# Peptides against a protein of PDB entry 4GXB: the designs that were tried, part 208

Target 1, 277 residues: chain A of PDB entry 4GXB
Amino acid sequence: VPTEEVSLEVLLSNGQKVLVNVLTSDQTEDVLEAVAAKLDLPDDLIGYFSLFLVREKEDGAFSFVRKLQEFELPYVSVTSLRSQEYKIVLRKSYWDSAYDDDVMENRVGLNLLYAQTVSDIERGWILVTKEQHRQLKSLQEKVSKKEFLRLAQTLRHYGYLRFDACVADFPEKDCPVVVSAGNSELSLQLRLPGQQLREGSFRVTRMRCWRVTSSVPLPSGSTSSPGRGRGEVRLELAFEYLMSKDRLQWVTITSPQAIMMSICLQSMVDELMVKKS

## One batch from the design tools (peptide; made by RFdiffusion4, then SolubleMPNN)

Design b2_p29_1_s4 (from b2_p29_1, 15 letters changed)
Fold by OpenDDE base, seed 2:
Structure b2_p29_1_s4 (fold): chain B 277 residues (1-277), chain A 29 residues (1-29)
Amino acid sequence: as target 1 above (277 residues)
Amino acid sequence: PPLYVVQETTLLYENGEIVGYVVENYPAP
């Protein structure tokens, strides 16, 4: 693509649009810096955020596709998909809520975290009780962003990234699950008969390895999962997990977001190593 | 159906803690 100055739209988690003027040849960091500048986010806080490629659903929800890599050209990456449903989203890129303290000290950082958290709650990524929801709404009405975040930090799946409903082979084959990544784990939520929820927590510290795989379903007449066309590439994330002492077991998640899940795992591992160093 | 590995990450542990990892990339089919 020829180098040209273009207007690139970057969305916040809440759908707020940030328009930045960049070069088509600008790499991810360049675009991120442009976004930060547009938002008046200090340079020292840029590292707490990343740009993500997402697919916007009909209801406005974001399906995270992947984190944009350093070598990528965000403008090219998003436009090459030739679909308006794909967007670039700015989101915090750390997992430990302790880092919120650093970000919250700045007005812009605070606003970004607040907007993201509100959105995550509204989308059901963060799980809240009725009472908690009432408290959150009260704080939101008061526009007490810090207090809102402090309460939110205590909530289930705060800081998690929620994926689209998919299928896993745990605890049983072809089990519908909702996967969330956060707090150094993959959470697999299962809906059991009787509307009971079962959550499987898979800590990265108990994973031996993980892999992303690709396959093409054979036209064998097997019932394709709803929404997948015949012959559509199937992505899977498989991880080998220490279920108990000296017992490793593979868990496989079939999801178009397998790549994003693997990115999350890698990111969580990276953060763990940084904290220990 | 044939399963192709696109990427594999292996964690390295010492004394129960992650100390590193190895990433292997494979050509997509």
Scores: peptide ipSAE 0.533, ipTM 0.911, DockQ to the pose 0.768
Fold by OpenDDE base, seed 3:
Structure b2_p29_1_s4 (fold): chain B 277 residues (1-277), chain A 29 residues (1-29)
Amino acid sequence: as target 1 above (277 residues)
Amino acid sequence: PPLYVVQETTLLYENGEIVGYVVENYPAP
């Protein structure tokens, strides 16, 4: 690709557009630095954020496709898809809410976390009770961003990334689930017929391994994941989990976001190792 | 069952704690 100066649009979680002038040859870190500069985010906070490739749904929600890798050229990565539904999004890239303290010390960092958190709540990624929602709205009306975040940090699935509804083979085969990644776990929320909402928690510290797999359903096959037509490539995330002492069991999630789930797992493991060092 | 493994990550444990991991990438089918 010839090196040219181009305008690249990067979105915040709330859909705010950040336009940056970059080179087509600029790698992910270069673009991230450009975005940080445009936002006046200090250099020491850049590492708390990453660029993600997302697909914008009709309702404006973002379906995360993958985190942009260091060697990628964001401009090329997004434009090569030749679809306006694909966007680059800036989002925090750590899991432990303790790191919020570092980011919140800066006005720009605070604003970014606030915007992301508001969006996550509005999109239902963070689970809130009616009373909590009232409290959050009150704080939002007062524009008390720090207090808003402090309250949000106590909420269920704060800091989690929520995936599109998909299917898992746990607890039963072909079980519709909503998967969320955060707090060093995969949370599988499901509602079986006639039952209350259930959540399965799979901690990464009890995983032996995980894998991303690909398959092509047979034309007449019944193995279609929700939202996928027959004959389309089927992606799955499978992880081997220590269910009990000396008992490993495979859990398989069928989702077009299997790659993103794998990236989340790796990212959570990376953070755990950093914290131990 | 999946036909192809695209990527596999194996965690390495010592004394019940994660100390590393190995990532294996396989050619796309």
Scores: peptide ipSAE 0.541, ipTM 0.911, DockQ to the pose 0.713
Fold by OpenDDE base, seed 5:
Structure b2_p29_1_s4 (fold): chain B 277 residues (1-277), chain A 29 residues (1-29)
Amino acid sequence: as target 1 above (277 residues)
Amino acid sequence: PPLYVVQETTLLYENGEIVGYVVENYPAP
């Protein structure tokens, strides 16, 4: 691809558009810096954010595909997909809410976290009670962003990334689940008979390993998961988990977002190692 | 059908804590 100056659209979590002028040859960090400059985000806060490739759904929700890697050219990465559904999104890239303290001390950082958090709540990624929702709305009406975030930090699944509904083999085979990644865990939520919601928490500190696998389903006349056509590649994330003392068990999640899930696991492990150093 | 491993990460533990990891990438089918 020839080096040319282009206008690249980067979205915030709430769908706000940030237009930046970059070169087609600019790598991920270059584009990130351009976005930061456009937003007037200080250089020392750039490292708290990353660029993600997402698929925008019809309702405006984002399905995260993967984090853009350092060597990638964001313009090429997004345009090569030849679909307007794919977007580049700026989002915070850390898991420990303690790092929010560093980011929210800056006006721009605060705004970014606020916008992301509002969006995550609206999309149901962060779970709230009726009372909590009332309190959040009150704070939002007052435009008290810091207080809003402080309350949000106490909420269930704050800072988590929620994936599209998929299938797991736990607790039983072919169980519909909603997977969320955050706080050094994978949360698997499933709806049980009687409208009971059960959540399985799988801490990364109890995983021996994980892997992403690919397979081609056999002709069965039906698709194994929503949105996947017959004969399409099936992606799975499998992890070996310490269920109890000296008892390892494999758990397999079938999802087109298996790669993104693995990226989240790796990212959480990296952060844990940094915190322990 | 046969499963093809695209990427595998193995965690390294010492005294119950993660101290490292090994990532292996495999050719896509």
Scores: peptide ipSAE 0.527, ipTM 0.909, DockQ to the pose 0.736
Fold by OpenDDE base, seed 1:
Structure b2_p29_1_s4 (fold): chain B 277 residues (1-277), chain A 29 residues (1-29)
Amino acid sequence: as target 1 above (277 residues)
Amino acid sequence: PPLYVVQETTLLYENGEIVGYVVENYPAP
C-alpha cells in the first residue's frame, strides 16, 4: 500500500468518534499516539489503552474481534475487510482495577474510564442490582465521575469483557452460554432448562493450557452455527482445567470470538506475571 | 470434520504459580 495521508476514525466505548490524520503506513502504536494526542491524553498514560478491531452490530453493540498487534497497520487492517461494520475502538487494556488509580489522576484518563464504564453498564457487561443502578444514576446526574467509578469498581464483572452468546460443552454438551473475561478468569453464565442462571468461574491459574482450533462444517451437518454458510470456518477455544486435585478436564467453547478469548487469557496471564515480578 | 489446532498456549507453573508460558502457532488450513 502506498504511503498516503488518510483520515482514520477511532471510536470510544460509548461510540464517540475520534478522527485522526495518519499515514497508511503508520503502525498500531503510531495511531494510538495520534489518538492520544487528539484527546490530550498524556504520553505516560498511553500504555494503559489499546486499539481493538470490533464488529459493530445492528443494535450498536461491539463484538470484539481482536486486539491490534504492534506490527499491524490499523488503516489497512480495518479497510481490507471491506465492510463498514468493522471499527477500531480505544479501550483500557489492563485488568486490575488498581491501575484505575493511575489513570483517574488525569482529567482525560478519568473521562475515558468514565465513558467506558457507563457504556459497559448500559450494555449489561457490568451487572447491577436495582439499588446499585439507582445509586449510579444519582452519581451520573451529579456528574461525579470519580465517585461513580469507585462505586462501579465494586460491581460484579467490573472490568470484564463480555462476549457474544455462544456454546460450550460445560456443564453439559451444547450448552448456550455467555462468556466474560476478567479478574484472571473466564466466567461462563448459563441457563439450563428448569434452572436458574448459573455462573461457572474458570481461573486462569488453574488452567494447564488452552488452544484455538478451527474446522470446516460438513455441508449436511447440523453443527453449523446460525448464519454460517457452507464452508465457513468454525472456531473453538478449548482449555484444560484443574477441576479438582489431580483431575484435569477439557472445556470447549465454540465461538467466532475464540481468538479474542485467547488474547484475553494471554493478556491476563501477562499482567499476573508483571505484578508478581 | 477434523479439528485443526491454530494456536496452543501451555502455562508453566512453579509452586502453584504461573512463571511463564509457551505458545505454539500452526498454519491455518
Scores: peptide ipSAE 0.531, ipTM 0.912, DockQ to the pose 0.761

Design b2_p29_2_s1 (from b2_p29_2, 14 letters changed)
Fold by OpenDDE base, seed 3:
Structure b2_p29_2_s1 (fold): chain B 277 residues (1-277), chain A 29 residues (1-29)
Amino acid sequence: as target 1 above (277 residues)
Amino acid sequence: PLYLVAEYENPVFDPNAPEEEILSEAEAP
């Protein structure tokens, strides 16, 4: 691709647009630095954020596709998809809420975390009780961003990334689930027929390994699962989990976001490794 | 056909981790 100066749109979690002038040859870090400069985010805080490729749904929700890689060209990556539904989003890229303290010390960092957290609550990624919601709204009305975040940090699934509804083979085959990644786990929310809502917690430290697989359904005529069009690529995330002492079992999640789930696992693992060092 | 796209070994895997209950009742928000 010839090197040209272009305008690139990067979205915040709340849909705020950040326009940056970059080269088509600029890598992910170059674009991230340009976004940081545009926002007046200090250089020492850039590492707490990443650029993600997302698909914007009709309702304005973001379906995370993947994290942009270091050597990737964000302009080319988004434009090559030839669909306006694909966007680049800036989001925090760490899992431990303790790192919020570093980011919150800066006004711009605080604003970014606040905007993300508000969006995550509004989207139902962070789970809130009625009373907690009232408290959060009161703090939002007062524009008390620090207090808002401190309360939010105590909420269920704070800092988690929620995926689109998908299917797992746990606890039963073809179980509809909502997967969320955070706090060094994959959380699977599920409701079996006639049962209450349950959550499966799969801690990263109990995963021996994981894999992403792709399959093409054979055109065999009969089992048209109605929603997946004949011939669509099926992505799966599978992980080998320590269910009990000396008992490993594979758990498989079927999702178009399997790649993003794998990226989350790797990112959580990397953060845990840093803490152990 | 099934294609392996990527496989990752987990360096933080602890085979001696205490047993934890996987399934719990979701605290209704």
Scores: peptide ipSAE 0.614, ipTM 0.923, DockQ to the pose 0.772
Fold by OpenDDE base, seed 5:
Structure b2_p29_2_s1 (fold): chain B 277 residues (1-277), chain A 29 residues (1-29)
Amino acid sequence: as target 1 above (277 residues)
Amino acid sequence: PLYLVAEYENPVFDPNAPEEEILSEAEAP
C-alpha cells in the first residue's frame, strides 16, 4: 500500500469515535500515540492501553478478535478485512486493578477507565447485584467517576474480558460455556441441563502450558453445529491444567476467539512475570 | 487435519500452587 495520509477511526469501549490522521504505514504504536494525543492522554499513560481489533455485532457489542501487534499497520489490518463490522478499539491492557490508581490520577485516564467500566457493566461483562446497580447508577448520575470506579473495582469480573458463547470439553464434552479472562484466570460460566449456573475458575499459575490449534472438520456426520458451513476452520484453545496435586489434565475450549484467549493468557503471564521480578 | 498454530509454556506455572476448587456455584446476581 502506498504511504498516504488517512483518517482512521478508533473507538472507545463506549463506542465514542476518535478520528486520527495517520499514515497508512504507521505501526500500532504510532497510531496509539496519535490517539493519545487526540485525547490529551499523557505519554506516560500510553503504555496502559492497547489497540484491539474487534468485530462489532448488530447490538453494538464488541467481539474481540485480537490485540494489534507492534509490527502491524492498524489501517491495513482493519481495511484488509473488507467488512465495516471490524473496528479498532482502545482499551486498557493491564489486569491488576492497582494500575488503575496510576491512570486515575489523570483526568483523561480517569475518563477512559470510567467509559470502559460503564460499558462493561452495561454489556454484562461485570456482574452486579441489584443493589450495586442502584449504587452505580446513583454515582453515574452524580458524575462521581472516581467513586464509581472504586465501587466497580469491588465487583465480580471487574477488569475481565468476556468472550462470545462457545464450547468446552469441561466438565463434560461439548459443554456450552461463556469464558471470561481476568485476574490471572479463565472463568468459565456454564449451566448443565437441570443444574444451576456454575463458574469454573482456571488460574494461570496452574496452567503448565497452552496451545492454539486450527482444524478443518472432516465431513464426519452429526456434530457440526448447524451454522458452521462445511470446511470452516475450527479454532481451539487447549491448556494443561493442574487439577489436583500431581494431576494434569487438558482442557479444550472451541472458539473463534481462541487466538484472543491465548493473547489474554500471555498478557496475564507477562504481568505476573513483572510482579515477580 | 489438526494444525498446531502455537504452543506456549507457562513460566509462572507453580506445580505446588494450593489446591483450589475449580467449580463453584455462581453467585446469582
Scores: peptide ipSAE 0.614, ipTM 0.923, DockQ to the pose 0.759
Fold by OpenDDE base, seed 2:
Order: sequence, then C-alpha cells, then structure tokens
Structure b2_p29_2_s1 (fold): chain B 277 residues (1-277), chain A 29 residues (1-29)
Amino acid sequence: as target 1 above (277 residues)
Amino acid sequence: PLYLVAEYENPVFDPNAPEEEILSEAEAP
C-alpha cells in the first residue's frame, strides 16, 4: 500500500469516535500514540491500552476479533476486511484492577476507564445486582467517576472480556456457553435444560497448555444444521486443564473468537509472569 | 481435517495449585 496520509477512526468502548490523521504505513504503536495524543492521554499511560480489531454487531455491540499486533498496520488491517462492520477499538489491556490506580490518577485515564466500565455494565459484561445497579446509577448521575470505578471494581466480571455465545464440550458435549476472560481465568456461563445457571471457572494457573485449531467440517451427509454453510471454518480453543490432583483433561471451546480467547490467555499469562518476577 | 494454528505452553502452570471447584451455581443477579 502506498504511504498516504489518511483519517482513521478509532472507537472507544462506548462507541465514541476518535479520528486520527495517520499514515497508511503507521504501525499499531504509532496509531496508538496518535490516539493518545488526540485524547490528551499522557505517554506514560499509553502502555495500559491497546488497539483491538472488533466486529460491530447490528445492536452496536462489539465482538472482539483480535488484538492488533505491533507489526500490524491498523489502517490496512481494518480496511483489508472490506466491511464497515469491522472497527478499531481502544480498550485497557491489563487485567489486574490494581493498575486502575495508576490510570485513574490522570483525568483522561479516569475518563477512559469510566467510559469502558459504563459500557461493559450496559452490555452485561459486568454482572450487577439490582441494588448494585441502583448504586452505580446514582454515582453516574453524580458524575463521581472515581467512586463509580471503586464500586465497579468489586463487581462480578469487572475487567473481563465477554465473548459471543458459543459451544464447549464441558461439562457435556455441545454445551452452549458464554465465555468471559478476566482475573486470570476463563469463566464459562452455561445453562443446561432444566438446570440453573452455572459458571465454570478455569484458572489460568491450572492450564498446562492451550491451542487454537482450525477445521473445515466435512459435509457429513445427514444433519446439516441449516444455517452453517458447508464451508465455514470452525475455530476452536482447547486447553489442558488440571481438573484435580494429577488429572489433566482437555476442554474445547468452539468459537469464531478462539483466536481472541487465546490472545486473552497469553495476555493474562504475561501479566502473571510480570508479577512473579 | 484439523489444522493446528498455534499451541502454547503455560509458564505459570502450577501443578500444585490448590484445587478449586470448577462448577458453581451462578449467583442469580
């Protein structure tokens, strides 16, 4: 692609548009710096955020596709998909809420975390009780962003990424699940027929390894589920989990977001490694 | 055909990590 100056749209979690003038040859870091500059985010806080490729759903929700890598050209990465549904989103890229303290010290950082958290609550990524929702709404009305975040930090799935509904082979084959990644775990929400809502917690420290696989379903003759076209690539995330002492078992999640799930696992692992060093 | 895209070993894997219950009842919101 020839090097040209272009206007690139980057979205915040709440759908706010940030327009930046960049070169088509600018790498992810260059674009991130441009976004930071546009927002007046200090340079020392840039590292707490990343650019993500997302698919915007009809309801305006974001389906995270992947984190943009350092070598990527964000303009090319998004435009090459030739679909307006694909967007670049700025989001915090750490898991430990302790890092919120560093980001919240700055007005812009505080605003970004606040906007993200509000959006995550509105989207149901963060789970709230009726009473908690009332408290959050009161704090939002008062524009008490710090207090809002402090309350939000105590909520279930604060800081998690929620994925689209998918399928796992746990606890049973072909179990519909909603996966969320955060707090050094994969959380699987599931409801089997006639059962209550359950959550499976898979801690990263109990995963020996994980893998992403791609398969093309062979046209098996009979049960073509009507909607999956005969050629859709099936992505799977599988991890080998320590179920009990000395017992490892593979758990497989079938999802178009398997790559993003793997990126989350790697990111959580990396953060844990930093804490151990 | 299954194609391996990537496999990752986990350096923070702890085989001696305390056992945790995997499945819990989700607290009704």
Scores: peptide ipSAE 0.615, ipTM 0.923, DockQ to the pose 0.752
Fold by OpenDDE base, seed 1:
Structure b2_p29_2_s1 (fold): chain B 277 residues (1-277), chain A 29 residues (1-29)
Amino acid sequence: as target 1 above (277 residues)
Amino acid sequence: PLYLVAEYENPVFDPNAPEEEILSEAEAP
């Protein structure tokens, strides 16, 4: 691609648009720096954020596709998909809420965390009780961003990334689930017929390994699920989990976001490794 | 056909990690 100056749109979690002038040849870090400069985010805080490729749904929700890698050209990565539904999003890229303390010391960092947290609550990624919602609303009305974040940090699934509804083979085959990644775990929300909502917690420290697989369903004559055209790629994330002492079992999640789930696992592992060192 | 895209070993795997119940009742918000 010829090197040309272009305007690139990067979204914040709340849908705010950040327009940056970049070169088509600028790599992910170059674009991230341009976004940071546009926002007046200090250079020392850039490392707490990443650029993500997302698909914007009809309701304005973001389906995370993957994190943009260092060698990628964000302009090319998004435009090559030839669909306006694909966007680049800036989001925090750490899991431990302790790092919020570093980011919220800066006004711009505080605003980014606040906007992300508000959006995550509004989207139902962070789970809140009625009383907690009332308290959060009161703090939002007072524009007390620090106090809002301190309360939010105590909430269920704070800092988690929520995925689209998918299917797992746990606890039963073909179980509909909603997966969320955070706090060094995969959380699976599920409701079996006639049962209450349950949560499955899979801690990263109990995963021996994981894999991403791609398959093309053979045209089996009978079960054309309506909408899967002949040849739709099926992605799966499988992990080998320590269910009990000396008992390993594979758990498989079937999801178009299997790659993003794997990226989250790797990212959580990497953060745990840094803490161990 | 199944294609393996990638497999990752977990360096933070602890075979002696305390047992936790995998399934719990979700507190209704």
Scores: peptide ipSAE 0.614, ipTM 0.923, DockQ to the pose 0.765

Design b2_p29_2_s2 (from b2_p29_2, 15 letters changed)
Fold by OpenDDE base, seed 5:
Parts: sequence; C-alpha cells; structure tokens
Structure b2_p29_2_s2 (fold): chain B 277 residues (1-277), chain A 29 residues (1-29)
Amino acid sequence: as target 1 above (277 residues)
Amino acid sequence: PLYLVAEFENPVFDPNAPEEEVLREAEAP
C-alpha cells in the first residue's frame, strides 16, 4: 500500500469518535500516539491504553476481535476486513485497578476511565445491584467522575472484558456460557436447564497452559447448528486447569473470540509477571 | 482436521495455589 496520509477514526468505549491524521504506514504505536495527542493524554499515560479491533454490533455493542499488535498497521488492519462493522477502539489495557490511581491523576485519563466504566455498566459487563445502579446514576448526574470510579471499582466484574455468548465443555459438554476475563481469571457464567445461574472461576495461576486451536468441522450428519455454514472455521480456547490438588483437567471454550481470550490470558499473565519482579 | 494455532505455557502457574471452588452459585444481583 502506498504511504498516504489518511484520516483514521478511533472510537472510545462510549462510541465517541476520535479522528486522527496518520500515514497508512503508521504502526499501532504511532496511531496510539496520535490518538493520545488528539485527546491531550500525557505521554506517560499512553502505556495504560491499547488499540483493539472490534466488531460493532447492531445495538452498538462491541465484540472484541483482538488487540492490535505492535507490528500492525491499524489503517490496513481495519480496512482490509472490507466491512464497516469493524472499528478500532481505545481501551485501558491493564487489569489491576490499582493502576487506575495513576491514570485518574490526569483529567484526560480520568475522563477515559469514566467513559469506559459507564459504557461497561450500560452494556452489562459490570454487574450492579439496583441500589448500586441508583448510586451510580446519582454520581453521574453530579458529574462526580472520581467518586463514580471509586464506587465502580468495588463492583463485580469491574475491569473485566465480556465476550459474546459461546459454548464450553464445562461443567458439561456443549454448555452455553458467557465468558469474562479480568482480575487474573476467566469467569464463566452459565445456566443449565432447570438450574440457577452459576459462575465458574478459573484463576490464571491455576492454569498450567492454554492453547488456541482452529478446526474445520467435518460434515458430521447430525447437529449442523443452522448458522455455521459448511466449512466454517471453529476456534477453540483450551486450558489445562488445576481443579484440585494434583488434578489437572482440560477445559475447552468454543468461540470465535478464542484468540481474544488468549490475548487476555497472556496480558493477565504478563501483568502478574511484572508484579512478581 | 484440528490445527494447533498456538500453545502457551503459563509461567505464573502455581501448583500450590490455594484451592478454590471452581463452580459456585452466582450471587443474585
């Protein structure tokens, strides 16, 4: 692709558009710096954020596809998909809420965290009680961003990334689940027939390893789920989990977002490694 | 055919990590 100056749209979590002038040859970091400059985000806070490729759903929700890698050209990465549904989103890229303190010291950082948190609550990624929701609304009306975030930090699944509904082989085969990644875990929400809502917690520190696999389903005669056309690639995330003392078990999640899940795992692992050093 | 795209060993794996119940009832919102 010839190097040309282009206008690239980057979205915030709340759907706010940030237009930046970049070169088609600009790498992910170059684009991130351009976005930061446009927002007046200080250079020392850039590292707390990343660019993500997402698919915008009809309801305006974002399905995270993957984190843009350092070597990528964001303009090419998004335009090559030939669909207007794909967007680039700026989001915080750390898991420990303690890092919020660093980001919140800056007005722009505070605004970014606030916008993301509001969006995550509105999308149901952060779980809130009725009373908590009332309190959050009151703080939002007062535009008390710091207090809003402090309350939000105490909420269930604060800082988690929620995935689209998918399927796991835990606790039973072909179990519908909603996976969320955060706080050094994969959280699986599931409801088996006739049962109450349950949550599976898989802590990263109890995962020996994980893998992403791609398969083409053989036309087995029976359960063609109507939506998967013949030959659709099936992505799976599998991890070997320490269920109990000296008992390892493989858990497999079948999801188009398996790659993104793996990226989240790696990112959580990386953050934990930094804390151990 | 199954294709392995990537496999990752976890450097923070702790075989002595405290045992936690994996599956629990969801707290009613």
Scores: peptide ipSAE 0.622, ipTM 0.927, DockQ to the pose 0.738
Fold by OpenDDE base, seed 1:
Structure b2_p29_2_s2 (fold): chain B 277 residues (1-277), chain A 29 residues (1-29)
Amino acid sequence: as target 1 above (277 residues)
Amino acid sequence: PLYLVAEFENPVFDPNAPEEEVLREAEAP
């Protein structure tokens, strides 16, 4: 692609648009710096955020596809998909809420975390009780962003990424699940017929390994699920989990977001490694 | 056909980590 100056749109979690003028040859970090400059985010806080490729759903929700890598050209990465549904989103890229303290010291950082948290609550990524919701709304009305975040940090699935509904082979084969990644775990929410809502918690420290696989279903005659055309790629995330003492079991999640789930696992592992150092 | 895209070993795997119940009832928000 010839090097040209272009206008690139980057979205915040709340859908706010940030327009930056960049070169088509600018790498992920260059674009991130341009976004930071546009927002007046200081350079020392840039590392707490990343650019993500997402697919915008009809309801305006974001389906995270992957984190943009350092070597990528964000303009090319998004435009090559030839669909307006794909967007670039700025989001915090750490898991430990302790890092919020560093980001919250800056007005722009505080605003970014606040906007993200409000959006995550509105989208049901963060789980709230009725009483908690009332308290959050009161703080939002007062525009008490710091107090809002402090309360939010105590909520269930604060800092988690929620994925689209998918299927797992746990606890039973072909079980519909909603996966969320955060706090060094994969959380699986599921409801079997006639049962109450249950949660499976898979801590990263009990995963020996994980893998991403791609398969093309053979055209077997009968299982034409309506909508999976002949030749749709099936992505799976599988991890080997220590279920009990000396007992490892593979758990497999079938999801188009398997790559993003793997990226989350790696990111959580990396953060844990930094803490051990 | 199944294609392995990538496999990752976990350096923070702890075989002696405390056992926790994997599956529990969800606390109603």
Scores: peptide ipSAE 0.623, ipTM 0.928, DockQ to the pose 0.756
Fold by OpenDDE base, seed 3:
Structure b2_p29_2_s2 (fold): chain B 277 residues (1-277), chain A 29 residues (1-29)
Amino acid sequence: as target 1 above (277 residues)
Amino acid sequence: PLYLVAEFENPVFDPNAPEEEVLREAEAP
């Protein structure tokens, strides 16, 4: 690709547009630095954020596709998809809320966390009671960003990434689930017919390994599961989990976001490794 | 056909971690 100066749009979690002038040859870190400079985010806070490729849904929600890798050219990565629904989003890239303290010390960092948190609540990624919602709204009206974040940090699934509804083979085959990644776990929310809402908690420290697989459905005539068009690639995330003492079991999640789930697992593992060192 | 795209061994796997209940009732928000 010839090196040219281009305008690249990067979105914040709330849909705010950040326009940066970059080279087509600029790698992910170069673009991230350009975004940071545009936002006046200090260099020492850049490492707390990453660029993600997302698909914008009709309702304006973001479906996370993957984290942009260091060697990627963000301009090429997004434009090569030839669809305006794909966007680059800036989001925090750590899991432990303790790191919020470092980011919140800076006005720009605080604003970014606030915008992300507001968006996550609005999208239902962070679970709130009616009373908590009232408290959050009051703080939002007062524009008390620090207090808002402190309250939000106590909420269920704070800092989690919520995926689109998908299917798992746990606890039963073909079980509809909503997967969320955060706090060193995969959380699977599910409701079987006639049952209450349940949550499966899979801690990363109990995963021996995980894998991403791709399959093409054979044109077998019979099982037209209505939702998957004939010939669509099926992505799966499978992990081997320590269910009990000396008992490992594979759990498989079927999702077009399997790659993103794997990236989240790796990221959580990496963060845990840093804490152990 | 099934294709393995990637497999990852988990370096933070702890086989001696205390047992936890995997499936529980969701705490009503």
Scores: peptide ipSAE 0.623, ipTM 0.928, DockQ to the pose 0.760
Fold by OpenDDE base, seed 2:
Structure b2_p29_2_s2 (fold): chain B 277 residues (1-277), chain A 29 residues (1-29)
Amino acid sequence: as target 1 above (277 residues)
Amino acid sequence: PLYLVAEFENPVFDPNAPEEEVLREAEAP
């Protein structure tokens, strides 16, 4: 692609558009810096955020595809998909809520975290009780962003990334699940027929390894899951989990977001490694 | 056909980590 100055749209979690003038040859960090500059985010806070490739759903929700890598050219990465549904999103890229303290010290950082958190609650990524929702709304009405975030930090799945509904082989084969990544775990929400809602918690520290696989379903006539066209690539995330003492078990999640799930795992691992050093 | 795209060993794997129940009832909202 020839090097040209272009206007690139980057979205915040709440769908707010940030337009930046960049070169088509600008790498991810260059674009991130441009976004930060546009938002007046200090340079020392840039590292707390990343650019993500997402697919915007019809309802305006974001399906995270992957984190943009350092070598990528965000303009090319998004435009090469030749679909307006693909967007670049700015989101915080750390998991430990302790880092919120650093970000919240800055007005712009605070605003970004607030906007993201509001959006995550509205999307149901953060789970709230009726009373908590009332409290959050009250704080939102008062525009008490710090207090809002402090309350939000206590909520279930705060800081998690929620994936689209998918399928896992746990606890049973072909179990519909909703996966969320955060707090050094994969959380699987599931409801089997006639059962109550259950949650599976898979802590990263109990994962020996994980893998991403790609397969093309053979035209076996039987398991046409409604909606997967014949020949659609099947992505899977599998991890080997320490279910109990000295008992490892593979758990496999079938999802178009398997790559993103793997990126989340790696990111959580990396953060844990930093904490151990 | 299944193709391995990537495999990752987990350096923070701790076989001595405290055991937790994997599957539990979800907290009522």
Scores: peptide ipSAE 0.622, ipTM 0.928, DockQ to the pose 0.750

